# Designs tried in a protein design run: peptides against a protein of PDB entry 8YR4. Part 19

Target 1, 309 residues: chain A of PDB entry 8YR4
Amino acid sequence: PRGSPALQLVVLICLGLMGLERALNVLVPIFYRNIVNLLTEKAPWNSLAWTVTSYVFLKFLQGGGTGSTGFVSNLRTFLWIRVQQFTSRRVELLIFSHLHELSLRWHLGRRTGEVLRIADRGTSSVTGLLSYLVFNVIPTLADIIIGIIYFSMFFNAWFGLIVFLCMSLYLTLTIVVTEWRTKFRRAMNTQENATRARAVDSLLNFETVKYYNAESYEVERYREAIIKYQGLEWKSSASLVLLNQTQNLVIGLGLLAGSLLCAYFVTEQKLQVGDYVLFGTYIIQLYMPLNWFGTYYRMIQTNFIDMEN

## One batch from the design tools (peptide; made by RFdiffusion4, then SolubleMPNN)

Design b1_p9_6_s3 (from b1_p9_6, 5 letters changed)
Fold by OpenDDE base, seed 5:
Structure b1_p9_6_s3 (fold): chain B 309 residues (1-309), chain A 9 residues (1-9)
Amino acid sequence: as target 1 above (309 residues)
Amino acid sequence: ELVGQETDD
């Protein structure tokens, strides 16, 4: 943000916290590995207790689940509120100023409620796009790259290759299936708007409908429109299940290949039991944000289209 | 199973 050194410092702190989150994503599986190894070796209680306490503390900082609800992520989100408000207000004022520079003919040809809706969509699209790119897409891609590097250096080049192939296939299929699914979603939204418009027009013409005793006819036409909508909704929802299942299959195959290879190297005494647990934990950890990647891609695509209009 | 629900924001 130009003009506020305080907000610039907050942005730098948020970027630093994002870097810390990436480091935690590597450290948490490592500490979990170390616990498993210490338990296997029957290590003294003091060493085990310290490692467990350190792991739990790191896990508190990292969080877990689809959206990292960890302390670091929450602190980042909290600090970002002021930056988002500043950015939103600046975009809103720029759009509002631009709308006032438009010709009187442009304003007379449009309803004030439509102009307001365009301004609100434009502001939301710009701020949403930036947030999804910076806080979801870029970090997820960074975690994949860090994972490939880590496994290639500390395990074997074969593990790095498995992760690379798995994640490349996952991302490619996610994009392709999401683009295919976007057609069904657009058709659904178009039919929803048409169904809603018909209901509004029928209700606005209530006196005419009542005069002709056409209530049953209007209800039947509305039912037909709902059935047509639900047929498109089913295609949209079924395509989402197909996306999720395709993603699960790709991760499952990558997890199978890598876990078998880990187990083999543990039997050959080249890796420890904890390294098997680390690999599985890290792959599942990469999968959590990747499950939403199709949603992020769609939101980015929608926000770009809404900015061009 | 983490069903990625597409939140319409």
Scores: peptide ipSAE 0.025, ipTM 0.707, DockQ to the pose 0.446; fails the geometry check
Fold by OpenDDE base, seed 4:
Structure b1_p9_6_s3 (fold): chain B 309 residues (1-309), chain A 9 residues (1-9)
Amino acid sequence: as target 1 above (309 residues)
Amino acid sequence: ELVGQETDD
């Protein structure tokens, strides 16, 4: 942000925290590996207790789940609120100034409520796009690359190849299926708006509907609009289930291939039992944010279209 | 919430 050194410092701190999250995503599985190895070796309690305590502390910082809502992520999100508000206000003022520069003919052809809705959508699209790119998409891609490098260096090139192939296939299928389902979502949203408009128009004409005793006719037209909406909603929802199942199958196959290879190398005494646990833990950790990748891709695509309009 | 359910924003 130009003109506020304080907000520039907050952005740098947020970038530093994002780097720390990437480091935690590698360290947490490593410490979990070390615990499993120390347990297998029947190591002294003092070493085990220190490693477990360190793991739990790192896990608190990292968090866990679909969005790592760890301490570091929460602190980043908290600090980013002021940057987002500054950016939103700046975009809103730019849109508002641009609206005042538009021709009188453009304003006369539009209702004030429609103009405000366009301004709000434009502001939300820019701020949303930036947030999804910086905090969700880029970090997830970075974690995949870091994972490929880590497994290639510390395990074997075969593990790096499995992760690469699995994640490349996952991302490709996620994009292709998300683009395919976007048409169903657009059709659903268009029909929802049309159904809502019919209900509003019928209610605004309530006196006329009463005068003609046309309530049954308006109810039947509304029912037909709902049935048409539900047919499109079903296609949208069914296509989402198909996306999620496809993603789950790809990750399942990658996990199977890598876990079998880990188990084999453990039997050959080339890897330790902890390395098997490390691989599984790291793949599942990559999967959690990747499950939302289709949503992020769609939101990015929508936000780009909303910025062009 | 189904994991991966698109939030209707």
Scores: peptide ipSAE 0.027, ipTM 0.684, DockQ to the pose 0.372; fails the geometry check
Fold by OpenDDE base, seed 2:
Structure b1_p9_6_s3 (fold): chain B 309 residues (1-309), chain A 9 residues (1-9)
Amino acid sequence: as target 1 above (309 residues)
Amino acid sequence: ELVGQETDD
């Protein structure tokens, strides 16, 4: 971004975080291998517990194999919001100024295309909802229940309890944070529509704007509307990062508790090394679809409200 | 990697 040294620094930090994310992708498997080796060698509990804790911490930073939900990725995404907004605003203002440079004949012809785009949003929402419920929500809930039953039967009741508490807390926090976030998203969408309407009104009045040489005034007014939109977009996007980070933290705590307990039971010869691998893999597998649960819950809420109108 | 990009279209 030319002109803001602060945004240039943010870009450099984001590039550094991308490098760190790549390093974590290599380190996490190495630490995982080290745990398997230490378990195989029947290493002392203290060494094992430190290696497991370090692995879980690295996994928390990485985001459970989906690099998009890790602490480092969330921090990168959070910092990138301002860079994206700067770039978006610059492109939008360039397009808008260029539209005001176009011929009158071009503006008179464009009445019909915008109305169609509003209708497509309503129909896609309903069909999407059913698909998300049937193919994502129900299977994910089933996998959680199957997981609780499996770990309760084949491991110990404590593992089933950890998975139950982790998933219940995850779902509850996902709902609560998603409901809180929905307010910011609605405000963003309302301001987006208002910003778009202002751009359309300015372009429909192109002759008047041109007659008064008011192009700079309309561009400034559009810039102010974009800045107001971007303030709400930032709240929406930052609240998403907070949701993802909260989800990552809950899964990280569940993974920590369960992995430590599993490692302890392997040390006590009650479980095999393979059981440790299974637990960690299964929790990560449950986490992947659960990242979308907030999106599904919001889509459910939005579509219910849109069906009541 | 689908971030919860609640990018509504």
Scores: peptide ipSAE 0.022, ipTM 0.686, DockQ to the pose 0.199; fails the geometry check
Fold by OpenDDE base, seed 1:
Structure b1_p9_6_s3 (fold): chain B 309 residues (1-309), chain A 9 residues (1-9)
Amino acid sequence: as target 1 above (309 residues)
Amino acid sequence: ELVGQETDD
């Protein structure tokens, strides 16, 4: 934000809090590992109680791993409200000034309510795109990279490779299936708009329909349009279930391969029991935000199309 | 389990 040093400081604090969230995503599994190791070694109660208390405190700061419910995330979201309002207002004023520069012919061809709706969509699309990129997509990709580096350095290169292959396959399938689903969703939305337009046209012509006693005919035409819509809706919804199941299968296979390898290394005394628990916990933490990655990708794609219009 | 519900906005 140019012109407000206070808002620049808030942005820097929010970036610092995002860095802290990434650190917590590594530290929470490490502390959980340490608890399991201390329990296995039958360590003194004082050391165990301190480590458990520290873990619970770090988990309170991190939250549920979805990135949205932790204390640090909530504090970031709270501080970001002023930055979002400043950005939204700046985009809204730019769109509004641009609308005033447009030709009289452009304004005469459009209803004032349509022009305002275009301005609101444009503002929402830009602010939404920025929010999803900065707070959801980039952090999720950063956590994957940090995970690959961590497992490659502190475990064996094989663990880093499993995480890399699993996450690369997950992201690739998510994109490919989301692009495939976009066709069904576009067809659904087009049929929804056509069904709604028929209902509006029938209601606008109510007097004519009543004069010809054509009420039953209009109801039957509307029923046929609904049945056609529901056939497209079913394809959209079924394709979402298929996406979620494919994602679950890929993570399940990655978790299986890595957990079996970790269990083998623990049996060879190269890793501790706590390291097995760390691996499983860390993979589950990566999985939670990745469930929404298809939604974020779709939303980014939609917001780009809405910005070009 | 947060099923990746695409919120249809």
Scores: peptide ipSAE 0.025, ipTM 0.702, DockQ to the pose 0.431

Design b1_p9_6_s4 (from b1_p9_6, 3 letters changed)
Fold by OpenDDE base, seed 2:
Structure b1_p9_6_s4 (fold): chain B 309 residues (1-309), chain A 9 residues (1-9)
Amino acid sequence: as target 1 above (309 residues)
Amino acid sequence: SLVGLETDD
């Protein structure tokens, strides 16, 4: 971004965080290998516990295999919001200024296309909802139940309890934080529509704007509307990063508790090294679809709101 | 997951 040294610094920090994500992608497997080796060697519990804790901390920074929900990725996404907003605003103002350079004949022809786009949003909403419920929500809940049963039957009942508590807390916090963020999304969408309506009104009044040479005034008014929109967009996007980070914390705590308990039982020769590998892999596999559960819940809520309209 | 690029497109 030319003209803001602060945003240039944020871009450099984001690039540094992207480099850190790549380092974590190499370190996490190395630490995982080290745990397997220490378990195989029957290493002292203290050394094993430190290596497991370090692994889980690195995994918390990386996120659950997708990288997109790790602390580093969340921090990058959070910092990038301002860069995206600056870029968006610049593009929108360039498009808007260019539209005011176009002929009146071009503006008069556009009335019919906008009405169709509003209707397509409502129909896509309902069909999308059913697909997300059937193909994503139900399977994810089934996988959780299967996971709890599996760990309760093949591991100690404590593992089933950890998975149950972790997933229940994850789902509960996902719902609560998603409901809390829905107000920011609604406010954002309302302001987006109002900003768009102002741009359309200004462009429909193009002749009047040209007659009064008021182009600079309309561009400034549009800039103010964009700034107001971007203030709400930031709240929406920041609340999402908070959701993802809350989810990452809950899974990180579940992974920590379960991995330490598993390592302890392997040290007591009640479980095998393979069982530790299985537990960690299975929890990560459960976490991947659960990251989308907040999206599905939001889609459900949005689609219900869009059906009430 | 970009739980947030629900671009309502």
Scores: peptide ipSAE 0.021, ipTM 0.645, DockQ to the pose 0.123
Fold by OpenDDE base, seed 4:
Structure b1_p9_6_s4 (fold): chain B 309 residues (1-309), chain A 9 residues (1-9)
Amino acid sequence: as target 1 above (309 residues)
Amino acid sequence: SLVGLETDD
């Protein structure tokens, strides 16, 4: 945002809050570990109470992931509203200026309402893409990297390797299955638009349809279009279930392997009981935003295509 | 987890 130093400061504050959220994602599991260890050691109440209070405060700042927004994430989202509005308005004005530079032949071939709808879609696509990249995709990748580093340094290289393999496989399968699904979704949306267009055309010509007593024929054609749509919808929905189940299996296998390894190291007295709980908690924290990664990837792909048009 | 509901906007 070159023209507003105030908005530049807000962007810097939002980046600082994103960094704080990454730190909280590491600290919350650590404090939870420490509580479990202090409980196991039968530590004095004062030490336990301080650690629990600190944990709850950090957890309030962090939130519960995708299902519960933390204070830091809410504050970031609130501050970002002004930046998003400025960006949206700037993109909208650029699109509008570009539309005025387009040839008269381009404008004569399109209805004004269609042109405005393309402009609105383009603006929403750019702003959506930036928001998903900056606030969802990049932070999730950062948390994975931080997790790999943390487990490699403070546990054992084997834990870092399990997290790396699990997350790499998860991301790869998410991308591959999402790209495969995108074909079904595009076909569904195309058939939906075609079905809607047929319904509109039939309703606009209702006098002609009545004159020829063709109501039954138009209803049957509409039924055939719906059945064709539902066949594509089913493929889209079934492919989503397949994605979710594949993701669940990969995380389940990673959690199993890492949990068994943690349990083994606890039995050998190389790790504490709290370290077992830390691993499980941290993997679940990584998994929460990753559940949406396929949606973010799809939205990014859609938004790129909408920007190219 | 259901990957985000397609809000048809």
Scores: peptide ipSAE 0.020, ipTM 0.637, DockQ to the pose 0.256
Fold by OpenDDE base, seed 3:
Structure b1_p9_6_s4 (fold): chain B 309 residues (1-309), chain A 9 residues (1-9)
Amino acid sequence: as target 1 above (309 residues)
Amino acid sequence: SLVGLETDD
């Protein structure tokens, strides 16, 4: 955004907050490790109390789950509202200007409501795509890379390899299954629109339907359309369950392999009990945003297709 | 944990 130095500063602050979120994703497991080690060593209450207080404060900044509920994420989201509004308005004005440059023949062939809906879809697709890329996809990939580096440096190259293989397999299967699933979703949405169009057409022509006593026939045609829709909906929903189960299996295998290796190294006195807890906590933290990755990937693909049309 | 609940936006 070349025009407002204030918005450029807000973007830089948001990028700084995103960097802080990445640091918190590493620090929170480390402080949790330190608490477990201090408890195991029966450390003095003062040291334990400071470490617990620091952990709780870092956890407040990070938030829980997907990282979306933390103070830093909330502050980033709050600051980003102005940037999103500026970007949306700029895209809307560019689309609107371009629509006014289009030929009269293009406007005469389309209803004003269709033109507005195309503009709204185009704006929503661009702003949504940018939001998902910047706030969900890129941060998640960054956290994975940081995780691989961290485990490779501070544990052993084997832990970094387990995280790399687990996350690479997870992402690959998420993409492949999401692309496979997209066929069922497109078929479902097409049949939903066709079912809705039949209902609207029947209701608009209700006088003709009444005149011919064709109500039972229209109800039966609508029932057949619903049954066909539900058959496609079931395939969509079943494919989602399969995606979720596949993702859960991959993370479960990665967690199992890494947890067994960590437990072995703790038994060999090469790692502490807190390091076992750190590994499990960190993998769960990486997994939480990855749950939505299939949704983000699909939204990105849909938004790209909607921008090309 | 419903992974990838399609919020129909």
Scores: peptide ipSAE 0.021, ipTM 0.682, DockQ to the pose 0.347
Fold by OpenDDE base, seed 5:
Structure b1_p9_6_s4 (fold): chain B 309 residues (1-309), chain A 9 residues (1-9)
Amino acid sequence: as target 1 above (309 residues)
Amino acid sequence: SLVGLETDD
């Protein structure tokens, strides 16, 4: 944001908090490992209590499951409100200025309410796209890379390879299945709009419908349109279940392969029991934001299409 | 539950 040094500082603080979230995603599993090892070794209560307290504090900062509920994420979101408002207002003013530069013939051909709806969609699309890229997509990719590096350095290279193959396959299948699903969603939305338009037209012409006693005919036509919509909705919903199940299978296979390998190295005394727990915990932490990756990809595609129009 | 409910915004 050029022109406000205060907002530039807030952006830098938000980037620092994003870096802290990445560090917490590594530290929380490490502290959990250490608790399991201390419990296994029957360590003194004072050492255990300190490690547990530190873990709970780090877990409070990180949040549970989806990184969206942690103190650091909430603080980042709170600080970002002012940056988002500034960015939104700047985009809105640029669009509004551009609309005033357009020809009188362009304005006379369009209803003012349609022009405003295009401007609002354009502003929301740009600001949404930036937010999803910066706060969801880039951090998720960074956590995957950090995970691969961590497991390759502190575990055997085989663990890094399993995480790499699992996440690469997960991302690829998520993109491919989401693109395939987008066709069904577009068909559903087109049929929904057509069904709604027919209902509105029938209701606007209700006097004519009554004059011809055509109410039963219009209701049956609306029923047929709903049945056609529900057939497309079922395909959209079934394709989502297929995506989620495919994602679950890929993560399940990665978790199985890595957990078996970890268990084997624990039996060979090359790893500790805590390292088994660390691996499982870390894979689950990587999986949580990846569940939304299909949504982010779809939103990115929709936002690009809405910017080209 | 792996509820990756893609909420339609």
Scores: peptide ipSAE 0.022, ipTM 0.676, DockQ to the pose 0.516

Design b1_p9_7_s1 (from b1_p9_7, 7 letters changed)
Fold by OpenDDE base, seed 1:
Structure b1_p9_7_s1 (fold): chain B 309 residues (1-309), chain A 9 residues (1-9)
Amino acid sequence: as target 1 above (309 residues)
Amino acid sequence: GPTVPPPVE
C-alpha cells in the first residue's frame, strides 16, 4: 500500500499475527501433552487446572480444525479488510482510467458489459445445496446427537449437558447473527450492482465523454461509488469476523467447562486419562464441520428465496 | 469458521 503509512503498519501487524499463529501451532500441542502427563502423574488439582485453563486460552487464540478461525486469525482478517479494499480500489481505478484512454475503435469492437464482468457469482446449483445438506449438515447434526447420547451414557450426565448447551448455543447464535448479517450483505450487493452499472454506462457513452474531455470527472464519480461500496463491504466483512469470533468463544467456553470437569473426574479416579483425550478429540471433531454451518444456512436461505421468485 | 462457501474441489 504505497502512500498510506497507516496501511503499511497494518500490513506489518498482520505479518506479526501470522508469526504468532505459527508459535501457537507449536505451543498448543505442548500444553496438551503436559496436561496428559500431569493427569498420568496424578498431579495436584491446582497445577492441573491452571494448565488446562492455559491450554484452552491458547486454543481460543489458535482456533482448530479445517476452516476454524481463532482470535488471532479473526483479528488478522479484520485488519486486512482495509488493505484489501485499498488494493482493489487502486486496481479498479487503474483499469477504468486505462479503458477511457483507449481508442474508440477498441470500444466499438467489444461488449463493455463482458469486460466489466468481474465476479461470477457462482450459482450454487440446487444439486450442490442438496449435497451439502445430505453430506455435511445432516451428518453434523447426527454427530452432535450421538455425542450427547454417548457422553450421557458413558460419562456423567453433566458432560452430555455441557455438549448439549454448547452446541445449542452455537447453532442458535450462528442463525441469529447470520440473519443479522443478511441486511449488510443485501446492501453491499445492491451497491455493487449500482457501481458496476455506472461503470458500464460511462464506458458505453465513451464518445460523449471524449467529446467533453470529461474522463477525469467520470473517474472521480466512479471512485466515489467505489468508496460507498467499500463502506458497505467493510460492514459485511466485519460482521463475518464477529460471527466467527462469537462461534470461537462459544466453543472455547464449552471446551473449558468440559475439560475442567473431565480433568476433575480423572483426579478423582472416576475417569481415565484416555477419557480426557477422547473428550477433547471429540469436541474438536464436532467443531470442524460446524465452522461451515453459517455458510450452509445462508445458502439454504438464498436458494429458497430464489425458488420463490 | 469462515462462512465462505467451501472452495469447490
Scores: peptide ipSAE 0.022, ipTM 0.690, DockQ to the pose 0.098
Fold by OpenDDE base, seed 3:
Structure b1_p9_7_s1 (fold): chain B 309 residues (1-309), chain A 9 residues (1-9)
Amino acid sequence: as target 1 above (309 residues)
Amino acid sequence: GPTVPPPVE
């Protein structure tokens, strides 16, 4: 961004974090291989525990893959909010300025299309919600229950308890943080609608604005409205990063506890090396769809509130 | 993963 050395530094930091993500993508598989080798060689517990702890820490930094948010990805996303807002504001002001250069005939013809688009968005949201509930939410909950039962029966009651506590805490925190975020999102949406209404009113009064040469004044008022909106957008986006990081922490703690316990039981020859791989893979598999649970919960709540009003 | 809704097809 031209003119802000602070934002330029943030871009450089974000590029550095992207480089770190690439390094983690190489290191995580290496540490995973090392764990499997140490388990196969029946290495001493101290070496194994250190390698497992290091792996889980690196996995916490990386996240669970393209669909998961690791600490480094969350930090990048958090820092990028201001850069995105700067770019968005610049584009929005350019579009608004360009719309004020267009003829009155262009503005009169478009009113009917916007109402239809709002109606289509409402209908698609309800249909999409039902699809997400049936095909994503219910199966994910079923997989969690099946997982708890499986680990309790085939591993040990302690593994079932770890999965139960991890998933219960994950779901509870997801709900609580999502409800907290809903306040910020509502405030953002209200301000977005107010900003849009001001833009529409300014464009409807295009002739009056031209007669008074008040284009610069209207652009400045619109800029102020955008800045106010972006303050609320930042809170919404930052709260999303906080949700993702909280989820990542809970899964990281569950993965740490379960992986250490599994490694210990493998050293005691009560479990096989394959069981360690299974546990880690299964926890990550459960985590992947759960990343969207907060979105589904929010969509469900929004639809219920919209039906009561 | 980002709690971004999957793109509504």
Scores: peptide ipSAE 0.022, ipTM 0.683, DockQ to the pose 0.091; fails the geometry check
Fold by OpenDDE base, seed 2:
Structure b1_p9_7_s1 (fold): chain B 309 residues (1-309), chain A 9 residues (1-9)
Amino acid sequence: as target 1 above (309 residues)
Amino acid sequence: GPTVPPPVE
């Protein structure tokens, strides 16, 4: 971003964080291997617990891989919001200024295309919702229940309790934070529509704008509307990062508690090394679809509200 | 891993 040294610094920080993510992608498997080796060697509990804790911390920083957001990824996403907004605003202003250079005939023809786009959003939302409910939400809940039963039966009841508490807290916080962020999303959408309407009105009045040489005034007014929108967009996006980070924290705590307990039981020869691997893998597998649960809940909630109106 | 569809905003 030319002209803002602060945003340039943020870009560099984001690039640095991307580099850190790559380092974590290498370190996490190494630490995981080290845990397996320490368990196999029957290493002292203190060394094992430290390595497990370090692994979980690194995993918290990394996240669950593709589609799950770790702390570093969330921080990058958070910092990138302003860079994205700067770029978006610049592109929107360039498009808007270019549209004011186009002929009136081009502007009059646009009304039909925009109405079609609004109609397509409504119908796609309902069909998509049912698909998400049936193919993602229900299976994810089933997998959680199966997981709780599995760990309660084949592991110690404490594992089932940890998974239950972790997943229950995850779901509860996901719902609560999603409901909380819905107000920011609604405000953003309302302002987006208002900003778009202003752009359309300005372009429909193209002849008047040209007659008064008011192009600079209309561009500035549009810029102000974009800035207002971007303030709300930032709140929406930042609230999403907060949701993802909260989810990451809950899963991290569950993974920590369960991994430490599993490691302890392996040291007591009640569980095998393979059981430790199984637990960690299973929790991560449960987490992957759960990351979208907030999105599904939001979609469900939005569509219910849209059906009540 | 399954390409987690971008969170449909």
Scores: peptide ipSAE 0.028, ipTM 0.717, DockQ to the pose 0.172; fails the geometry check
Fold by OpenDDE base, seed 4:
Structure b1_p9_7_s1 (fold): chain B 309 residues (1-309), chain A 9 residues (1-9)
Amino acid sequence: as target 1 above (309 residues)
Amino acid sequence: GPTVPPPVE
């Protein structure tokens, strides 16, 4: 935002917080490893208590669960609200000014409600695209790269290779299956709009339908439209389950391979018990945002298509 | 987890 130095500072702070999230994603598993190792070594309570307290504090900052719900992420989201509003308003004004520059023929051929709907979709698509790219997609890719580097440097090149292969396969399958699903979703949305349009048309013509006693015919036609919609909805939902299952299988295989390798190296005294726990924790931590990657990819694709229209 | 689209508010 060139016009407000305050918002530029907020953007820089948000970028700094994103960097901090990346650091936390490495530190939290390390501290958890250290706790497990200290417990294994029967370390003195003072050292253990300090490490546990530090871990819990870092975990509070990082958050956990579906997405980052930690303090740092919440603070970033809070600070970003003003930036998002500024961007949204700017895009909305640009779209509005562009609509006023369009030919009179373009306006006469379209209802005002349709024009507003196009403007709203355009604004939401641009602002949504930017938020998902910057705050979800890029950080997830960065965490994967950081993970590969970390495991390659501190464990063994084999662990880095396993993570690389698993994440590459996961991302590739997510993209391919998501693109395949996009066809079903588009068909579903088209049929939903057609079904809604029929319902609205029947309701607007209610007097005519009543005059001809055609209520049963309109209900049957609406039922057929619903059945057709539900057939497409089922394909969309079933394809989502297939995506999720495929993702779970890939992560499961990666977790299995890496966990077996960790266990083997622990038995050979090359790694500690905490390193086994670290690997599992880190893979699960990477998996949490990756579950949403297919959604983000779809939103990005939809938003790109909505911007081109 | 289910890639449930966040509820479009």
Scores: peptide ipSAE 0.021, ipTM 0.661, DockQ to the pose 0.147

